# Designs tried in a protein design run: peptides against a protein of PDB entry 4QMF. Part 63

Target 1, 175 residues: chain A of PDB entry 4QMF
Amino acid sequence: ESSFMTLFPKYRESYLKTIWNDVTRALDKHNIACVLDLVEGSMTVKTTRKTYDPAIILKARDLIKLLARSVPFPQAVKILQDDMACDVIKIGNFVTNKERFVKRRQRLVGPNGNTLKALELLTKCYILVQGNTVSAMGPFKGLKEVRRVVEDCMKNIHPIYHIKELMIKRELAKR

## One batch from the design tools (peptide; made by RFdiffusion4, then SolubleMPNN)

Design b2_p16_6_s4 (from b2_p16_6, 6 letters changed)
Fold by OpenDDE base, seed 5:
Structure b2_p16_6_s4 (fold): chain B 175 residues (1-175), chain A 16 residues (1-16)
Amino acid sequence: as target 1 above (175 residues)
Amino acid sequence: MDDEIIEEAIKLLEEE
């Protein structure tokens, strides 16, 4: 039997308590057991003797990882679908200066969130910028593109460069 | 509709 555990920050505790019954119900459909430990601040998922698909435990692992990084349950639970993948991109270590970090992180979002929305549409991904991580959900190809844009942004390459490139590629593919 | 949103987003980004 397989088991995976992830820690979550204290500020997520209240929300996780609220939705944990929904998490349990979603995982029960696959005979995956789960535990919320409020003392340790952890979530655990594990296979049972009734687990039919051994691969589903990896998706359950990803579910709790996403929840720990502020992805809301209605979105995070989609990871259990066969065609859905995810990535958690750590952005906190690209720059030491906090002000520079904040400015570059804000560029990912852009005015009124339009930069982020454009990236989501172009990559067919859900993208959440929170704290020191960017969480993304979608097809593998899209996730690869998201990671490139996010990391380059933290390296001081403005997202508009990649957006224009992706738009050109999109238009060429339509012909 | 999605294409229109993207185009508008790009325009706004170019104004930055």
Scores: peptide ipSAE 0.160, ipTM 0.790, DockQ to the pose 0.753
Fold by OpenDDE base, seed 3:
Structure b2_p16_6_s4 (fold): chain B 175 residues (1-175), chain A 16 residues (1-16)
Amino acid sequence: as target 1 above (175 residues)
Amino acid sequence: MDDEIIEEAIKLLEEE
């Protein structure tokens, strides 16, 4: 039997308490056990003797990882689907200057979130920019593209460059 | 100019 645990920040506690019954129900369908520890501030997922697909525990691990990084449950639970993958991209270590960090992070989002929306559409991914991480969910190819854009943005390559490139590639793929 | 490109991209992508 396999078990995975992740810690979550205190500010996430109230939300996690609210949705934990839904988490339990979703994982019960796969005979995966789960525990919310409010004292430690942790979530745990475990296989049971009734777990039919042992690989589902890895998806359960990803589920609690996403929840810890502020991804809402209705989105995060989609990770249990076979064709859905995720990535948590750490962005806090690319720039030491806080103001520069904030500016570059804001470029990922853009005015009214339009830059991020365009990137989501082009990559067919869900993308959440929160704190020092970017959480993404979608097809593997799309996730690779998201990571490239996000990391390059933190390295001072504007997302618009990649968006233009992705648009061109999309048009070429239709031919 | 960048905003216009992004808005156009979104429009095209949503129409598909």
Scores: peptide ipSAE 0.214, ipTM 0.840, DockQ to the pose 0.121
Fold by OpenDDE base, seed 1:
Structure b2_p16_6_s4 (fold): chain B 175 residues (1-175), chain A 16 residues (1-16)
Amino acid sequence: as target 1 above (175 residues)
Amino acid sequence: MDDEIIEEAIKLLEEE
């Protein structure tokens, strides 16, 4: 059988403990086993002899990956749905200067989170900016757009450029 | 100006 393991940061431990029974219940419906290791700081998912769909383990892998990156359980668990995909975009290595990194990361969020909200609406994705990663969930087409905007932002292309472009494309598609 | 564009975009998108 197949298994996957993901490490999580210490600050996530308390939350993961509180929701782990819910994780277990969600995965049990698919006959996927799971383990929370507080000593190692890891989550593991594993197929069992009763696992009907072998592909569900990949979604379980994505679930624990999202949880490790601070995505809340009610959102992360949606990855188990057939129509839902995800992406975890590493943004920490685009810029070596910490201040520049923080500024560019903040541009993704924008004032009152409005830039991020606009991107979510345009791409039909959930997007979470946390630490050195951006986690996204949604349709594959939307995820591709999110990754482009996020990476370009870290390369000093302001998200507003893409938002304008996406708005124009949306209007054209309605005609 | 950028903020205004974003706010307008959100408004339009939420109305749909």
Scores: peptide ipSAE 0.211, ipTM 0.838, DockQ to the pose 0.123
Fold by OpenDDE base, seed 2:
Structure b2_p16_6_s4 (fold): chain B 175 residues (1-175), chain A 16 residues (1-16)
Amino acid sequence: as target 1 above (175 residues)
Amino acid sequence: MDDEIIEEAIKLLEEE
């Protein structure tokens, strides 16, 4: 039997406790067992003898990973769908200067979140920028694009460059 | 200027 565990920060405890019954119900549909350990601050998913699809445990792993990184349950649970993938992009190590880090992270979001919204629309991904990570959910192609834009942004390549590129590609694909 | 481009892009994308 396969098992995966992820730790979550203390500030997520209250939220995870409130939604854990929903997590359990979602995973029960696939006969995946789950445990929330409030003492350790961990979530665990495991296959059971009744688990039919062995691959679903990997999606369950991704689910708890997303939840640990502040993705809301209604969005995170979509990872259990066959056509959905996810990526957790670490952005905290690209820049040593905190002010520079904050500025570059803000560029990714943009005024009123419009830059991020444009990126979400272009890549057909959900994107959550929080702390030192960017969590993304969507098709593999879209996720690849998101990672490129996010990492390049942290490397001081403004997202507008990629957005323009993606817009052009989209227009070309319509013809 | 960049903000205007982004806003325009969003409008175009939402219309699709």
Scores: peptide ipSAE 0.218, ipTM 0.841, DockQ to the pose 0.123

Design b2_p16_7_s2 (from b2_p16_7, 8 letters changed)
Fold by OpenDDE base, seed 3:
Structure b2_p16_7_s2 (fold): chain B 175 residues (1-175), chain A 16 residues (1-16)
Amino acid sequence: as target 1 above (175 residues)
Amino acid sequence: DEKIILEAIKELEKEL
């Protein structure tokens, strides 16, 4: 039997408590056990004797990782699908200056979230920019593209250049 | 989708 645990920040406690029955129900379909520890501030997933697919525990691990990083449950639970992958990109260590960090992080989102929306459409990914991490869900190819754009943005390469490139590639693929 | 992307690009270009 395998188990994985992740810690979550205190500000997520109320939300996680609210949706935990839904998490349990989703994982029960795969015979994965789960525990929310409000004292420790942790989530745990475990295989059981009834777990048929041993690989599902890795997806369950990813589920609690995403939930800990503020991904809402209706989106995070999609990680249990076979064709869905995820990535949690740490962005807090690229820039030491807080103001510069905030400015570069904001570029990923753009005005009214339009930059992020464009990137989501082009990569076929869900993307959440929050705190010191960017969480992404989607096909592996799309996730690679997201990571490149995110990291380059934190290195002062504006996302627009990648968005234009991705748009051109999309048009070429339609031919 | 294409319209959304193009509009986003247009807005971003104004910021550069």
Scores: peptide ipSAE 0.292, ipTM 0.881, DockQ to the pose 0.797
Fold by OpenDDE base, seed 5:
Structure b2_p16_7_s2 (fold): chain B 175 residues (1-175), chain A 16 residues (1-16)
Amino acid sequence: as target 1 above (175 residues)
Amino acid sequence: DEKIILEAIKELEKEL
């Protein structure tokens, strides 16, 4: 039997308590057991004797990872679908200066969230910028593109350059 | 979708 555990920050506790019955129900369909430990501040998923698909435990692991990083349940639960992958990109270690970090992180979002929306459309991914991480969900190819844009942004390469590149590639693919 | 992306590019170009 396989088991995975993820820690979550204290500020997520209230939300996780609220949706945990929904998490349990979603995982029960696959005979995956789950535990929310409020003392430790952890989520655990584990296979049971009735688990049919051995690969689903890895998706369950990803589910709790996404939930720990502020992805809402209705979006995070889509990770259980066969065609859906995810990535949690750590952005907090690229810049030591807090002000510079905040500025570069804000560039990913852009005015009215338009930069982020453009990236989501071009990569066919869901993207959430929160704290010291960027969470993304979508096809593997799209996730690879998202990671490139996010990391380059933290390295002071403005997302607009990648957006233009992705747009050109999209237009070329239509011809 | 294309319109949204093009508008975003236009806005970002003004910001630079």
Scores: peptide ipSAE 0.283, ipTM 0.877, DockQ to the pose 0.798
Fold by OpenDDE base, seed 4:
Structure b2_p16_7_s2 (fold): chain B 175 residues (1-175), chain A 16 residues (1-16)
Amino acid sequence: as target 1 above (175 residues)
Amino acid sequence: DEKIILEAIKELEKEL
């Protein structure tokens, strides 16, 4: 039997408590057991003797990882679908200056979230910028593109350059 | 979707 555990920050506890029954129900369909430990501040997923697909535990691992990083359950649960992948991109270590970090992180979002929305559309991904991580869900190709844009942004390469590139590629693909 | 992307690009270009 396989098991995975992830820690979650204290501020996430109240939300996780409210949706944990939904998590349990979603995982029960795959005969994956799950535990929310409020004392430790952890989520655990485990295969059972009734687990049919051994690979589903990896998706369950990803589910709790996404939930720990503030992805809402209705979105995070989509990771259990076969065609859905995810990535959690750590952005907190690219710059030491807090102000610089905040400014670069804000560039990913842009005015009214329009930069992020454009990136989501171009990559066919869901993207959540929260704290020291960017969580993304979508096709593998799209995720690779998201990671590039996110990391480059933290390296002071403005997202506009990548967005333009992705737009050009999109237009070429229509031909 | 295309309109959204193009508008975003337009706005981002102004920020450069």
Scores: peptide ipSAE 0.304, ipTM 0.885, DockQ to the pose 0.836
Fold by OpenDDE base, seed 1:
Structure b2_p16_7_s2 (fold): chain B 175 residues (1-175), chain A 16 residues (1-16)
Amino acid sequence: as target 1 above (175 residues)
Amino acid sequence: DEKIILEAIKELEKEL
């Protein structure tokens, strides 16, 4: 039997408490057990003797990982679907200067979140920029593109160049 | 370039 645990930041505790019954219900459909430990600040998922599909535990692992990184439950729970994948991209270690980090992270979002929205549309992914991570959900091809754009942005390559490239590729595919 | 981004978004929203 398999078990996975993830830690979550203190500010996430209240929300996780609120939705944990929904998490339990969603995982029970797959006979995956789960535990919320408020003392340690952790979430755990584990297979049971009734777990039919051993691979579902990996999706459950991803679910709690996404929840720990501020992804809302209605979005995060979609990871249990067969056609959905996710990625959590660590962005906090690309730049040591705080102001430079904040500036580059803000470029991913753009004015009114429009840059992020454009990237979501082009990649067919959900994308959440929070703290030192970017969480993404969608098809593997789209996730690969998101990771490239996010990491390049932290390396001082503006997302607009990738957005333009993706738009050109999209237009060519329509012909 | 913010103008390019905004134009791209508007175009994408119309198509999707």
Scores: peptide ipSAE 0.210, ipTM 0.835, DockQ to the pose 0.085

Design b2_p16_7_s3 (from b2_p16_7 with E1D Y6K M12L E14K)
Fold by OpenDDE base, seed 4:
Structure b2_p16_7_s3 (fold): chain B 175 residues (1-175), chain A 16 residues (1-16)
Amino acid sequence: as target 1 above (175 residues)
Amino acid sequence: DDEIIKKAIEELEKEL
């Protein structure tokens, strides 16, 4: 039997408590057991003797990882679908200056979230910028593109350059 | 979707 555990920050506790029954129900469909430990501040997923697909535990692992990083349950649970992948991109270590970090992180979002929305559309991904991580869900190709844009942004390459490139590629693909 | 993206690009270009 396989198990995975992830820690979550204290500020996430109240939300996780409210949705944990939904998590349990979603995982029960796959005979994956789960535990929310409020003392430790952890989520655990485990295969059971009734788990049919051994690979589903990896998706369950990803589910709790996404939940720990503030992805809402209705979105995070989509990771259990076969065609859905995810990535959690750590952005906190690219710059030491806090102000610079905040500015670069804000560039990913842009005014009214328009930069992020454009990137989501171009990559066919869901993207959440939260704290020191960017969580993304979607096709593998799209996720690769998201990671590039996110990391480059933290390296002071403005997202607009990648967005333009992706737009050109999109137009070419329509021909 | 294309129009949304194009508009977003236009707005972003103004910010550069």
Scores: peptide ipSAE 0.291, ipTM 0.879, DockQ to the pose 0.726; fails the geometry check
Fold by OpenDDE base, seed 1:
Structure b2_p16_7_s3 (fold): chain B 175 residues (1-175), chain A 16 residues (1-16)
Amino acid sequence: as target 1 above (175 residues)
Amino acid sequence: DDEIIKKAIEELEKEL
């Protein structure tokens, strides 16, 4: 049997408590057990003797990982679908200077969130920029593109260049 | 979607 655990930040505790019954219900459909430990600040998922698909535990692992990184439950639970993948991109270690970090992270979002929205549309992904991570959900191809844009942004390559490239590729694919 | 993306690009170009 397989088990996975993830830690979550204290500020996430209240929300996780609120939705944990929904998490339990969603995982019960797959005979995956789960535990919320408020003392340790952790979430655990594990297979049971009734778990039919061994691969679903990996999706359950991803679910709690996404929840720990502030992805809302209605979005995060979609990871249990066969056609959905996710990525959690660590962005906090690309730049040591805090001000430079904040500036580059803000470029991912852009004015009124329009940069992020454009990237979501072009990659067919959900993207959440929070703290030192970017969480993304969608098709593998789209996730690969998101990671490239996010990491390059933290390396001081403005997202606009990638967005323009993706837009051109999209237009060419329609012909 | 294309129009949304185009508008976003236009806005981003102003930031460069």
Scores: peptide ipSAE 0.286, ipTM 0.878, DockQ to the pose 0.782
Fold by OpenDDE base, seed 5:
Structure b2_p16_7_s3 (fold): chain B 175 residues (1-175), chain A 16 residues (1-16)
Amino acid sequence: as target 1 above (175 residues)
Amino acid sequence: DDEIIKKAIEELEKEL
């Protein structure tokens, strides 16, 4: 039997308590057991004797990872679908200066969230910028593109350059 | 979707 555990920050506790019955129900369909430990501040998923698909435990692991990083349950639960992958990109270690970090992180979102929306459309991914991480969900190819843009942004390459490149590639693919 | 992306690019270019 396989088991995975993820810690979550204290500020997520209230939300996780609220949706945990929904998490349990979603995982029960696959005979995956789950535990919310409020003392430790952890989520655990584990296979049971009735688990049919051995690969689903890895998706369950990803589910709790996404939930720990502020992804809402209705979006995070889509990770259980066969065609859906995810990535959690750590952005907090690229810049030591807090002000510079905040500025570069804000560039990923852009005015009125338009930069982020453009990236989501071009990569066919869901993207959430929160704290020291960027969470993304979508096809593997799209996730690879998202990681490139996010990391380059933290390295002071403005997302607009990648957006223009992706747009050109998209137009060429339609011809 | 293309129109949304193009408008976003235009807005971003003005901000730079």
Scores: peptide ipSAE 0.273, ipTM 0.872, DockQ to the pose 0.748
Fold by OpenDDE base, seed 3:
Structure b2_p16_7_s3 (fold): chain B 175 residues (1-175), chain A 16 residues (1-16)
Amino acid sequence: as target 1 above (175 residues)
Amino acid sequence: DDEIIKKAIEELEKEL
C-alpha cells in the first residue's frame, strides 16, 4: 500500500473542508482512501486492498498537490482522467526583487487576464497563477509550452512573443 | 478561438 501527504496553507482550510466530501467521493470510485487533517493542515491519499489500478495513486497525489495550490476542485479533479497531466511551476526564485517579481507575474496574466486566456487556448491547458506558483493542467506537450512561457516570463521575456509563435504554429497545423 | 486569441494579441500589442 502506498500513501502520499501534502501540507496546505491555513487560508485554504475553510475551502478544503467544504469540498472534502466531494474529494472523498471522487477518490472512492478508484478505491483510494483520503484524509483531511485540519490540525496538521495536511491532506493524505492512500491505496487500499481494493485499489485496482496502482497508478491512480499518483494521480491522487497530484490532486491533493493541486488543491493545496488553490486549484478549485471541479478543475483539479480532472487530473484523475487518463489523458490529463499537471505541473506546478515555482516562480518565486527567479527574481529576488519583490516589485520586479510582481510585475513579471502580472505579465503572465495580462490585462483582464487576456494573456493567460490566450496561453490557455493555445496550449489547451488550464493555468492558475497564484502566489509563488503557477499550476497547469493539460496535455504533456501543452504543459511543456506553458512551463517555457512561464519561466521565460520570469526571465524577462514577455509572453506575447511566445503567444505569437504558438499562434503561427497553430495556423500551420491546420493546413 | 482564433478570434479570441487575435483580439488578445492586439490588446497586448497596445501595451508594449
Scores: peptide ipSAE 0.284, ipTM 0.877, DockQ to the pose 0.749

Design b2_p16_7_s4 (from b2_p16_7 with E1D Y6E E10K M12L)
Fold by OpenDDE base, seed 3:
Formats: structure tokens, sequence, C-alpha cells
Structure b2_p16_7_s4 (fold): chain B 175 residues (1-175), chain A 16 residues (1-16)
């Protein structure tokens, strides 16, 4: 039997408590056990003797990782689908200056989140920018593109250049 | 979708 545990920040406790029954039901379909420990501030997923697909535990691990990084349950639970992958990109270590960090993170989101929405459409990914991490869900190719744009943005390469490039590639693929 | 992307690009170009 395999198990994975992730810690979550205290501010997520209330939300996780409210959705945990839904998490349990989603994982029960795959015979994966789960535990929410409010004292420790942890989530655990475990295989059982009834777990048919041993690979599903890795997806369950990713599920709790996404939930810990503030991805809402209706989106995070999609990770259990076979064609869905995820990535959690740490962005807090690219820049030491807090103001510069905030400015670069804001460039990734853009006015009213429109930059991020454009990136989501072009990569066919879900993207959540929060705190010191960017969480993404989608096809592997799209995730690679997201990581490139996110990391380059934190390295002071404006997302517009990548968005234009992705748009051109999209148009070429339609031909 | 294309309209959303084009709008986003326009907004970004204005910021540059």
Amino acid sequence: as target 1 above (175 residues)
Amino acid sequence: DDEIIEKAIKELEEEL
C-alpha cells in the first residue's frame, strides 16, 4: 500500500473542511482512502486492498497538492482524468526584491486577468496564480508552454512575446 | 476565443 501526505496552510482549513466529503466521494470511486487532519494541517491519500489501478494514487497525490495550493475542488478533481496533467511552479525564488516579484507576478495575470485568460486559451490549460506558486492543469504540451511563460515572466521577459508566438502557432495549426 | 486573445494582446501592447 502506498500513501502520500501534503501540508496545507492554515488559511485553507475552512475551505478544505467544507469540500472534504466531495474529495472523499471522488476518491472512493477509485478505492483511494483519504484523511484530512485539521490538527496537523495535512491531507493524506492511501491505496487500499481494493484499489484496482495503482497509478491512480499518483493522481490522488496531485489532487491534494493542488488543493493545498488553493485550486478549487471542481477544477482540482479533474486531475483524476487520464488525459489531465498538472504542474505547480514555484515562482518565489526568482526575485529577491518583493516589489519586483509582485510586479512580475502581476504581469502574468494582467489587467482583469486577461493576460492569464489568453494564456489559458492558447495552452488549453487552467492556470491559477497565487502566492509564491502558479498551479496549472492541462495537456503536457500546454503545461510545458505555461512553465516557460511563467518562468520567463519572473526573469523579466514579458508574457506578450510568448502570447503572440503562441497565437501565430495556433493560426498555423488551423491550416 | 480569438477576440479574447486579441483584446488581451491589445491591452498588453498599451502597457509596453
Scores: peptide ipSAE 0.414, ipTM 0.915, DockQ to the pose 0.862
Fold by OpenDDE base, seed 4:
Structure b2_p16_7_s4 (fold): chain B 175 residues (1-175), chain A 16 residues (1-16)
Amino acid sequence: as target 1 above (175 residues)
Amino acid sequence: DDEIIEKAIKELEEEL
């Protein structure tokens, strides 16, 4: 039997409590057991004797990872689909200056979130910028592109360059 | 979708 555990921050506790029955129901369909530990502040997923697909535990691992990073359940649960992958990109260590960090993170989001929305459309990914991480869900190719844009943004490469590149690639793919 | 992306690009270009 395989198990995975992830810790979550205290500010996430109230939300996780409210949706945990939904998590349980979603995982029960795959005979994956789950536990929410409010004392430790952890989520655990485990295979059972009835788990049919041994690979689903990895998706369950990803589910709790996404939930811990503030991804809403209705979005995070999509990770259980075969065609859906995810990535959690740590952005907090690229710069030591807090103001610089905030500015670069804000560039990724853009005015009214429009930059991020454009990136989501171009990569066919869901993207959530929260705290010191960027969570993304989508096709592997798209995720690779998201990671590049996100990391480069934190390295002071403006997202515009990548967005233009992605636009060109999209236009070429339509031909 | 194209309009959204184009608008975002325009906004980004203005920020440069």
Scores: peptide ipSAE 0.397, ipTM 0.910, DockQ to the pose 0.903
Fold by OpenDDE base, seed 5:
Structure b2_p16_7_s4 (fold): chain B 175 residues (1-175), chain A 16 residues (1-16)
Amino acid sequence: as target 1 above (175 residues)
Amino acid sequence: DDEIIEKAIKELEEEL
């Protein structure tokens, strides 16, 4: 039997308590057991004797990882679908200066979130910028592109250059 | 979708 555990920050506790019955129900369909530990501040998923698909435990691991990083349940639960992958990109270690970090992180979002929306459309991914991480969900190819844009942004390469490149590639693929 | 992306590019160009 396989088991995975993820810690979550205290500020997520209230939300996780609210949706945990929905998490349990979603995982029960796959005979995956789950536990919310409010004392430790952890989520655990584990296979059971009735688990049929051995690979689903890895998706369950990803589910709790996404939930710990502020992804809403209705979006995070899509990770259980066969065609859906995810990535949690740590952005907090690229810059030591807090003001510079905040500025570069804001560039990923852009005015009214339009930069982020453009990236989501071009990569066919869901993207959430929160705290010291960027969470993304989508096809593997799209996730690879998202990671490149996000990391380069933290390295002071403006997202506009990648957006233009992705647009050109998209247009060429239509011809 | 194209309109959204084009608008985003325009806004980014103005910011630079």
Scores: peptide ipSAE 0.328, ipTM 0.889, DockQ to the pose 0.829
Fold by OpenDDE base, seed 1:
Structure b2_p16_7_s4 (fold): chain B 175 residues (1-175), chain A 16 residues (1-16)
Amino acid sequence: as target 1 above (175 residues)
Amino acid sequence: DDEIIEKAIKELEEEL
């Protein structure tokens, strides 16, 4: 039997408490057990003797990972679908200067979140920029593109170059 | 979708 645990930040506790019954219900359909530990600040998922598909535990692991990184439950739970993958991109270690970090992170979002929305559309991914991580959900091809754009942005390569490239590729695919 | 993307590109170009 397999078990996975993830820690979550204190500010996430209230929300996780609110949705935990929904998490339990979603995982029960797959005979995956789960535990919310408010003292440790952790979530745990584990297989049971009734777990039919052993691979679903990996998706459950990803679910709690996404929830820990502020992804809302209605979005995060989609990871249990066979056609959905996710990635959690750590962005906090690319730049030591706080102001430079904030500036580069803001470039990913853009005015009114429009840059991020464009990237979501072009990659067919959900993308959430929060704290020191970027969480993404979608097809593997799209996730690979998201990671490239995000990491390059933190390396001071402006997202505009990738957005234009993705736009060109999309137009070519329509022909 | 195209309108959203074009708007985002325009905004990004203004930042450069």
Scores: peptide ipSAE 0.418, ipTM 0.916, DockQ to the pose 0.944

